# Designs tried in a protein design run: peptides against a protein of PDB entry 7PB4. Part 185

Target 1, 105 residues: chain A of PDB entry 7PB4
Amino acid sequence: KMLNIKEYKEKLLSTLGEFLEDHFPLPDRSVKKKKKNIQESSVNLITLHEMLEILINRLFDVPHDPYVKISDSFWPPYVELLLRNGIALRHPEDPTRIRLEAFHQ
Target 2, 218 residues: chain B of PDB entry 7PB4
Amino acid sequence: DALQMAVGYFEKGPIKASQNKDKTLEKHLKTVENVAWKNGLASEEIDILLNIALSGKFGNAVNTRILKCMIPATVISEDSVVKAVSWLCVGKCSGSTKVLFYRWLVAMFDFIDRKEQINLLYGFFFASLQDDALCPYVCHLLYLLTKKENVKPFRVRKLLDLQAKMGMQPHLQALLSLYKFFAPALISVSLPVRKKIYFKNSENLWKTALLAVKQRNR

## One batch from the design tools (peptide; made by RFdiffusion4, then SolubleMPNN)

Design b2_p14_7_s3 (from b2_p14_7, 6 letters changed)
Fold by OpenDDE base, seed 5:
Parts: C-alpha cells; structure tokens; sequence
Structure b2_p14_7_s3 (fold): chain B 105 residues (1-105), chain C 218 residues (1-218), chain A 14 residues (1-14)
C-alpha cells in the first residue's frame, strides 16, 4: 500500500508539473539580484512543481513537523499563491515556515 | 480616522449584524475614493486595499472601484505588486479586473519604489501576451521592463508568431523594436522604423491623479 | 482554474 501511494504521488506530481509549467511560468532566472556589495548570488528559483514536491515530501517524511522554511529559491508569487488558496499554511509563530495544508482532515 | 475605519472595514470584512451592509460598504468606498483622489493613499493602505481588490473577497463592482482609487500619496511598494500578481494567478478576479490591473501597473510604474522583484515577474507578464484583452497593456509593461537579458530566442519567436496571428499591432511593433535594439541578431525581419512609439496611453484613467501626485511630491 | 486542479490533485493524495 505504501509503495502504491509513493508511485501515485510521483505520477500526480509529474502530471501537476506539466500543468503548472504551462499555467504558471517560472520567472526569468537571469535577473541578477544586484544586491549592492554582496556577491551576485544567482538565486536559482524553483518551479511551483518543485515547491509542491518539497511540501508534499515534508508532510510525508516528517508528519509531526511538516513545515518547510521559505528560502530565497521560493518565488514570492508562488508562496502567496499557495497560501492564499489554502494549499499551504504559514507557521503560526514563524512566518518564514510553511506547510502543506492537511486535506485529509 | 475615517480612512482607517474604511480600510479596516475592507480588511476585516463586513460585520454580519449590520442591516445596512450595502450602505456601510458604499460609505467606506466613498471615503477611500475621496481620500485617494484628493491626497493619495499611503503605501500600507495600497498594500491592503490592492490585495483586497484582487482577492475576490468582494464583488467585481467593488473590486473595480477599489482598484481605480489605488493612487499613491508618494510610492507603491513593489511587494504589493508581487502580491497582486499572485492574486492574478489565483484567478478569482474577473477579466476586466485583470485588464484594469495592468493598466494601473503601467500608469503607476514610476511610483513603484523598486523594480527588482517586478523584473523577476517578466516571464509571467510575457505569458499573458496571449490574452487578447491584456496584450496591449502587457506589451507596454514589457516595454518598460525589458532588459537585454530578457531578450531570448524563444520570446522572439513567440512575439513574431503573435504578430503573424494578430497583425502588425503598434504595441507589438514597439516591443519588437526594443527587442531588435537589444538583440539585432535574433530579429532578421525588417521592422518599419516607426519614429513614434504608440501605446494606448490615451485612456489613462489616472492622468489627473498622477499629475496631482507629481505636484505634491515636488 | 489551474489552482483548483492543484487542489483537487492534492486532495487525492491526502
């Protein structure tokens, strides 16, 4: 049963990935954040698919602490999209952490 | 403060118990409208109200009225724009609201405090070119945002394809001319050297308001 | 909407 769930999860994620890429294109990766003095860290933004994958995996892997820290790789519009649609929730005490909403309640 | 009460009303939502919900809503809308057109709104107020207008919390008529009065006293936060774009992705707002938003974004472009995050949204805006209703305004926005690094072969192809489909639209030609300027090797097609770039600027709903803002900030 | 589809798929995962 667990193997079937994992495979199903992967297939669903793959299908979602294609869909999300078409409807929610990635921002231009080439925009060098000109931070004034600090090293041009080209922050690689992740896809919405990858973001969801991270959130889903965290929920499955660590169900007692399913929160993921928002990194610079998280495109703000995607974060807000997930939060505002109830797909993700912010940690009540740490707004830099988000979790996948438990749809199985 | 009447404005604070009005903003608070929109933020917290209508209190169920009021029999005169519509009258209260109208009162608060008028308050926001009056202040916005007379004095402009603070960046924080715009942040709150812009999100509300695009969230689908209220009806289209209310959202439209709120969006029309998103006039800054001084500046608009880029974060507000990023948040607004996220709401566009959710699709809870009407097509007319989306059009109005892009018109607003173009009109208020110079009042946005920073452009770094907005520049990251380039791909999102570019993807919206396929919407016929949005295309003229998106082209104008892209014209303002486009840097050499944004001019990629696939985007050139998409623009040329769009031109083939829609014809030689002035707004598309303007954008293509800019692309050719940045990357002449990518555009083999001879573009007519139009001396004047024409965007649908004639219908700036905020023209008077923008003049007032500029006058206050001199 | 695209986001509704995402929600539906996530509901199926849960």
Amino acid sequence: as target 1 above (105 residues)
Amino acid sequence: as target 2 above (218 residues)
Amino acid sequence: SAIELVQRHLELLS
Scores: peptide ipSAE 0.207, ipTM 0.610, DockQ to the pose 0.093; fails the geometry check
Fold by OpenDDE base, seed 3:
Structure b2_p14_7_s3 (fold): chain B 105 residues (1-105), chain C 218 residues (1-218), chain A 14 residues (1-14)
Amino acid sequence: as target 1 above (105 residues)
Amino acid sequence: as target 2 above (218 residues)
Amino acid sequence: SAIELVQRHLELLS
């Protein structure tokens, strides 16, 4: 049962990867370079797919505390996108932490 | 079924011919309470009953009891919440009912199916911050709702003014910290770095029920 | 499921 869930999760993430890359790509390297010039640290931004993967994994791995800390690798527009569209929720006690939206059946 | 009859009673009002109106009301109220706490209510039932609780159709005691048992089986419709907020604007409910509603809204926030329309009501909620009784709960709600686009200079000023008036309240600090997170340039005041944001536990009234709802919806 | 929820949300973004 757990194996099936994991397989399903991986399949879903794989499918979403292509979708997210097409519709929500990271800014061009040129824009990243410009941002790097503003930020002293060359922080590599992760894809929206990777961000969702982190969130989903956290939900499955630690369902009682499914929150993920927003790191510098999180592109702010992605965070806002997830929050704005109800995909993610902010932690009630820590604005730097987010989780996937609760299950609705 | 008994629940449908009870909901129908509250929706349509008491049938004039009932000699014992109070007994009938209590019977139906207990039916709703029992189902709500055991199994939760369907979104449609919450839609009807929440509207009734805030419309002023019944007395404060009845409204309070109804509102306390607005526990979802699965989800709460955003539309129900929007309608409920509209009743708050009309002002036919008591102050205590308003407080209870905000507590309920915070407690049930994760069970609301969508939040786009609720987010559009941000300004209304923000305006309610001036009510001392509501302020702690409204801050909590706003903390959950606030997006970068909501953080405007005039709202920052209002929050700072409110802090000046009320003192450094944990709930205000929490909201201000979030505002600072979104718009650091708008808040020049050094906010104490609180490791933990503290809100009044609005969930206490529904803690057991909420756990049950979460378990059913896994 | 959480996965289905994410999928639904993402579909709405398309």
Scores: peptide ipSAE 0.070, ipTM 0.417, DockQ to the pose 0.089
Fold by OpenDDE base, seed 2:
Structure b2_p14_7_s3 (fold): chain B 105 residues (1-105), chain C 218 residues (1-218), chain A 14 residues (1-14)
Amino acid sequence: as target 1 above (105 residues)
Amino acid sequence: as target 2 above (218 residues)
Amino acid sequence: SAIELVQRHLELLS
C-alpha cells in the first residue's frame, strides 16, 4: 500500500508539473537590471510544481506538523492560487506558514 | 528635486521625527500627483511608486491616489507590471485597488515597453475572471493579450460556464468572439455577430493624461 | 483519496 501511494504521488506530481508549466510559468525575473548598487538578492523562485511537491512531502513526512514556512522563493501569485483554490491553508496563528489541505482521514 | 524627495519619502517611509506625518504625506502625494498629471513619471518612478501602492505600506486612500497618478512620461516597464501583479496576489490591497489596477493596466497597455513577460501571466489573469468585480476589466485585458496558443479547451469551457452564470455580458462576448476567431472548432455556440466590441471605458480616468502622453511622444 | 482531492483542486486552477 505504501509503494502504491508513493508511485501515485509521483505520477500525480509529474502530471501536474506539465500542466502547471504550461499554464502558470514563472516570469523570467532574471533580467538583472545592471544598475550597480542595489544588491537585489536574486532570490531564485521555485516553480508551482516544486511548491506543491514541498507541501505534499511535508504532509506525508510530518503529518503532525504539516506546515511549511513561506520563504522568499515562494512566488506570491502561486501562494495565492493555492490558497484561493483550497489546495493550501494558512496556519491559523502564523500566516507565514501554509499546509496542504488535509486529504487524509 | 521635489519629486525625488517625494518618491524617496514613499520608498523609505516616514522618518520617525516628523511631527506632522500627515501633512508631510499629503505634501509629497500632491507633488507626485502634480508632476504625474503635468509631465508624466519616469519608468523608474512608476516602478517604485506602483510597488508601494500595492504593497499595503500605506492606507487604501493613499494607495488609490498613488495608483491614479501612475502616468508615464514615455513608457512603463513590463517588470513593474509583473511586480505589481505579484503584490496583488499577496492580498494586502483592497478589492477596489485591484479593480483600479486592472483599469490602469488596460488604460496604460500601449505604454508598456514589452509584453513577453505579461503574456506569461495570462493564466493568472484568466483565473481572476471568477471575481465578479474584476471580470469586465480582466476580459478587456485578456482581449488585448490573447494569442492562439492561449486558447485552450479548458479555458473555453470556463468562459462558457461563466457566461451561463452571469449571462451574455458584452465583455465576455468580446473575449469569446476572439477565442472563436483563433479556435473556431472549440466554440460551437453561435455568438451574436456584434459589429462593435464594447468594453467598459477603463481609460476614462486617464483620457486627458493619455492624450497628453501621446502628444509628447510624437 | 488525498490525491483525488488534489486533482480536484488542481482542476479548479485550470
Scores: peptide ipSAE 0.103, ipTM 0.687, DockQ to the pose 0.039; fails the geometry check
Fold by OpenDDE base, seed 4:
Structure b2_p14_7_s3 (fold): chain B 105 residues (1-105), chain C 218 residues (1-218), chain A 14 residues (1-14)
Amino acid sequence: as target 1 above (105 residues)
Amino acid sequence: as target 2 above (218 residues)
Amino acid sequence: SAIELVQRHLELLS
């Protein structure tokens, strides 16, 4: 049963990857390196697919604490998209943490 | 004040105990409309009401009326627009609401305080070009947003394909002309040299209000 | 909608 769930998860993620890239593309990295000396932590934004993968994996790997900390790599519009659609939920006490909604209906 | 009560009503939802829910809703909606058209709304009020209008919390008629009165007193927060776009992706709003939103966005574009985050949403807007109802307004928006870095070969192909499908629409030609300006090597097709760019007058709904806003901010 | 498809797929996972 666990193997089937993992395989299904992988298949699902693979299918979603192409779809999400087409419909929810990452913002064009404006190359404008504004020169300001702040260590350009080139925050690499992750795809929506990658974000979902992280959330799904966390739910499976750590079901008792399925929350993921929102990093700078999380593009805010994606976070908002997931939250507003009920795909993800914010931690009630820590708004910087989100989890995949357990669609256990 | 009456406006705060009205905004609060929309934000928190109807208080269970009101027997005349429709009358109360209409009262608050009229309050918002009156203030918006006379004085404009604060950025915070627009933030709240815009989200409500696109969230699907209320019916299409109510959402439409709310969107029509999203007139700023001074500025619109970029964050409000980003949030609004996220709601559009959810698909809980009607097609007509989406059209109205894009019309609003174009009309109010100059009143948005910042454009950096909106520019990052370029891909989202571009994807909406495929919707025939949205296409004219999205083209106008993209015309306002497009930078050289946005002009990519795949987008050129998509625009040309869209032109092949829809014909030589003025709004599409305007956008293509801008693309050609930024990246002439990517567009081999001779575009008619249009001296004047013509978009649908999306501002007509808010023309009087926009004039008033500009006068207040002088 | 695209997001509805995502939701449906996720519902199948859970």
Scores: peptide ipSAE 0.237, ipTM 0.637, DockQ to the pose 0.091; fails the geometry check

Design b2_p14_7_s4 (from b2_p14_7, 6 letters changed)
Fold by OpenDDE base, seed 4:
Structure b2_p14_7_s4 (fold): chain B 105 residues (1-105), chain C 218 residues (1-218), chain A 14 residues (1-14)
Amino acid sequence: as target 1 above (105 residues)
Amino acid sequence: as target 2 above (218 residues)
Amino acid sequence: SAIDLVNRHLSLLS
């Protein structure tokens, strides 16, 4: 039973990943190395697929606290996309934390 | 120069706890406005000031005034636009600022140096069609951005559903007509033959400024 | 089912 859940999760993630990559790709940050010393912390943005994977994993690994803290690697348009479509929800007391919706039985 | 000092003020904030914070802010804002309308702004200045206007660092009135004077001397960097779209999603700007930004983006579209990265944001712009306040301007933007590869069956369905909800709006009809042009097999519905493409607010706030920019770059 | 949920999410995104 648990193996089937993992396989199902992987298949689900792969199918979602392909769709999201095609329709919601990350903009190529041409890191034009203009040497201006503003330490723009080169925070590597993660893909929408990776973001969903993190959310799903948190739900399965820590079901009593399924919230993920929004990091600098979370591209704001992706966060907004998930929230607007009801795929994710903000924590009621901490707007910096989000969870995957509808997997909460 | 005065412009560099003004941009620096907005970027770094006030150096001294001046008792006259509002007077200093107004002075620098007027400096930016004067230069922008007279000569336009460099791409680097627009990059900095767009970020400030959308970051929520200042109040809505100040942000609105900054955004209204985002007039290029020559070009706008597509990177600035991508960053701006990111800020819009952070939710620190007002609804009115979002509307103004889309109006600005449509008005300044031809002055953006490249479109490849902006085209990658097509899906995000398309999702914003559901916002009633943004819908007319987003349709206009999508009309400018849409390529054949963007016309997909699911997007056609969404546009038709939106039309069913809000009626046959001119801006929506314009976009649907373009979709039918690129992919006639996806749109079986007879669209009214509109002789002229019409988008609301074709008279943009920047009409005079844009004419001046075009004259300087000839 | 998880599949139904994903399909629902996909339908919202699609």
Scores: peptide ipSAE 0.039, ipTM 0.778, DockQ to the pose 0.037; fails the geometry check
Fold by OpenDDE base, seed 1:
Structure b2_p14_7_s4 (fold): chain B 105 residues (1-105), chain C 218 residues (1-218), chain A 14 residues (1-14)
Amino acid sequence: as target 1 above (105 residues)
Amino acid sequence: as target 2 above (218 residues)
Amino acid sequence: SAIDLVNRHLSLLS
């Protein structure tokens, strides 16, 4: 039963990956390093797929505290996309933490 | 240069020592406004000031005034727009600022140097259709951005669902008509034959300035 | 179930 959940999760994530890459790609941050001091935060943004994987993994690994801290690698539009579509929820007391929404039946 | 000093003030923030912070802020804001409306701003100045307006560094009144004077001398960098969209999602700007941004984006659309990166944001703009305040302007933006490749069954469904919820809005009908043009098989619903596509005139706030920009760049 | 939740989320994104 646990193996089936992991396999299903992987299959789901893989299927989502292609869809998310096609419809919600990261902007090409290949801003040519011209020398001006714009602290382009060298933070590598993760894909929406990777973000969802983190959220799903947290839900499975720590179901009693399924919240993930928003890091600098989380592209704000992705966070907003998840929140607006009800896919994720902010922690009621800590807006820097989000969880995958348990669709309560 | 007075403009460079003003931009530098907004970028670096107020130097602690000025007793009259509000007077200094107002002085620099007026400098930016005067130059922007008279001559337009350089792409680099827009890049800096647009991000400041959306970052929540200043109050809503200041942010609104900055955003209203984001008038290009020549072009706007698409990178500035991409960064701006990111800031909109951080949650530090007001709903009114978001509306103003989309109005600005539609009004200034032709002055953006490239569209490749903006087109990659199509899905994010589409998701913003759910915001009732943004919907009219987002529909207009999507009308400008939509390519055949963007017209997908799930987006058609979302638009039809939105129409069912909000009614037959002119801006939504315009977008649906475009979708039907690209993918007639996906939209079986008879759309009213509108002789003219109607969007809210987003450029009204900048009409005079935009005319001046177009005249200078001809 | 967590699977049902994921499926529901997928349906919202698709």
Scores: peptide ipSAE 0.047, ipTM 0.788, DockQ to the pose 0.038; fails the geometry check
Fold by OpenDDE base, seed 2:
Structure b2_p14_7_s4 (fold): chain B 105 residues (1-105), chain C 218 residues (1-218), chain A 14 residues (1-14)
Amino acid sequence: as target 1 above (105 residues)
Amino acid sequence: as target 2 above (218 residues)
Amino acid sequence: SAIDLVNRHLSLLS
């Protein structure tokens, strides 16, 4: 049963990944390279797929504290997308932390 | 230059706890407004000021005034728009600011230098259709952005569901008509043949300024 | 089920 859940999780994540890559790609930041003075925020943004994976993994690994801290690698549009669609919820006391909504039994 | 000083003030913030913070702010804001409406702003100035207006660094009144004077001298960088969309999602700006931004984006659409990166944001704009306040302006934006490749079955379903919820809105009908044009097989519903596509005149706030920009760049 | 939840989330995004 647990193995099936992991496999299903992986399959789900992979299917989601393809969809999310096609429809919600990261904007190409490469254009910022040419102008010298703008401190390129060197922070690598993660994909929406990776963000969801982090949230799902946190829920499974630490079910009593399933919240993930929003880092600089979290592209704000992705965070908003997850929150608006009810996929994620903000921590009631700490708006910098989010969790996956539906996985809480 | 007075404009450079004003932009620098907004970028760096007030250096000294000067007793006249509000007067200084107003002075710089008026400087930006005057230059923007007379000559337009350089792409770099728009980049800085647009981000400031949406970052929540200043109050809603200030942000609104800044956003209203984001008038280009020549072009707007697509990078500025991408950054702006990111700031909108941080949630530090008011709902009214979001509406104003989309109105601005539609009004200034032709002055954006490139559309490749903006087209990548199609899905995010589409998701914003669920916001009743944004929906009319987002429909207009999507009408400008939509390509055949964007017309997917799931988006058609979402638009039809939205129409079922909100009724036959002119802006939604306009977008659906475009979708039907690109993918007639996906939309079986007979759309009323509207001779004229009617969007809310989002550009009305900038009509005079836009005419001036077009005249200068001819 | 977790699967149903993920499917529901997918349906919201798609």
Scores: peptide ipSAE 0.079, ipTM 0.796, DockQ to the pose 0.038; fails the geometry check
Fold by OpenDDE base, seed 3:
Structure b2_p14_7_s4 (fold): chain B 105 residues (1-105), chain C 218 residues (1-218), chain A 14 residues (1-14)
Amino acid sequence: as target 1 above (105 residues)
Amino acid sequence: as target 2 above (218 residues)
Amino acid sequence: SAIDLVNRHLSLLS
């Protein structure tokens, strides 16, 4: 039973990954012209796939506190996409934390 | 330069000591407005001010005024648009600001220097079609952005579902027509032959300014 | 099931 869930999770994540990469790729921010002084911290943005993986893993690993803190690596459009589509929910008391929406049976 | 001072004010924020913060704000805002409508703004100025308008640093009234004067002298940087879309998703801007931004984006589309990165945002724009307030403008934007590779079966289904829900809206029909052009096999529904495509954005707030920009850049 | 959730989420995104 557990193996089937893990395998299913992996397959699901893989299938999601392909879809998300095709339809929701990260913009190439590399064209930062080296203007001198603003230490724009090159925050490495993670893919939507990676973001979902984090959320799913948190739900499985810590089901009593399934919330993930939004980091600078979370591209705001991805966060909005997940929230807007009901895939993720903000923590009621801490808007900096989001969780994967429970499987509405 | 007065413009540089104004842009610097918005970028750095109000200096603590000014007793008359509102007057200073208004002065700088008027400076930006005057230059923008008269001559247009440099790409760097638009980059800074557009970011400020969408960041939630100032109130909605100020943000609206800034956004309304985001008129280019020559071009708008694609990077500015990508950053702007990111800010829209942070949730610090009002719904009206989002609508205004999409109107602006459609209006200024031809002045954006490159489209490669904006095209990568196609999925995000498409996802915004579900917002009734944004839908007309997003359809127009998608009409400008859509390539053959963007026309997918699931998007066709979403558009048809939206049409079923909202009715045969002209902006939606225009987009569907374009989809049918690129992928006729995906759209079995007979679309009315429209001689003219009409989008709500026919009354562009920037029409006069854009004509002036085009004349200066010829 | 987690699969159903993901499928549902996929259906929301597609």
Scores: peptide ipSAE 0.087, ipTM 0.793, DockQ to the pose 0.039; fails the geometry check

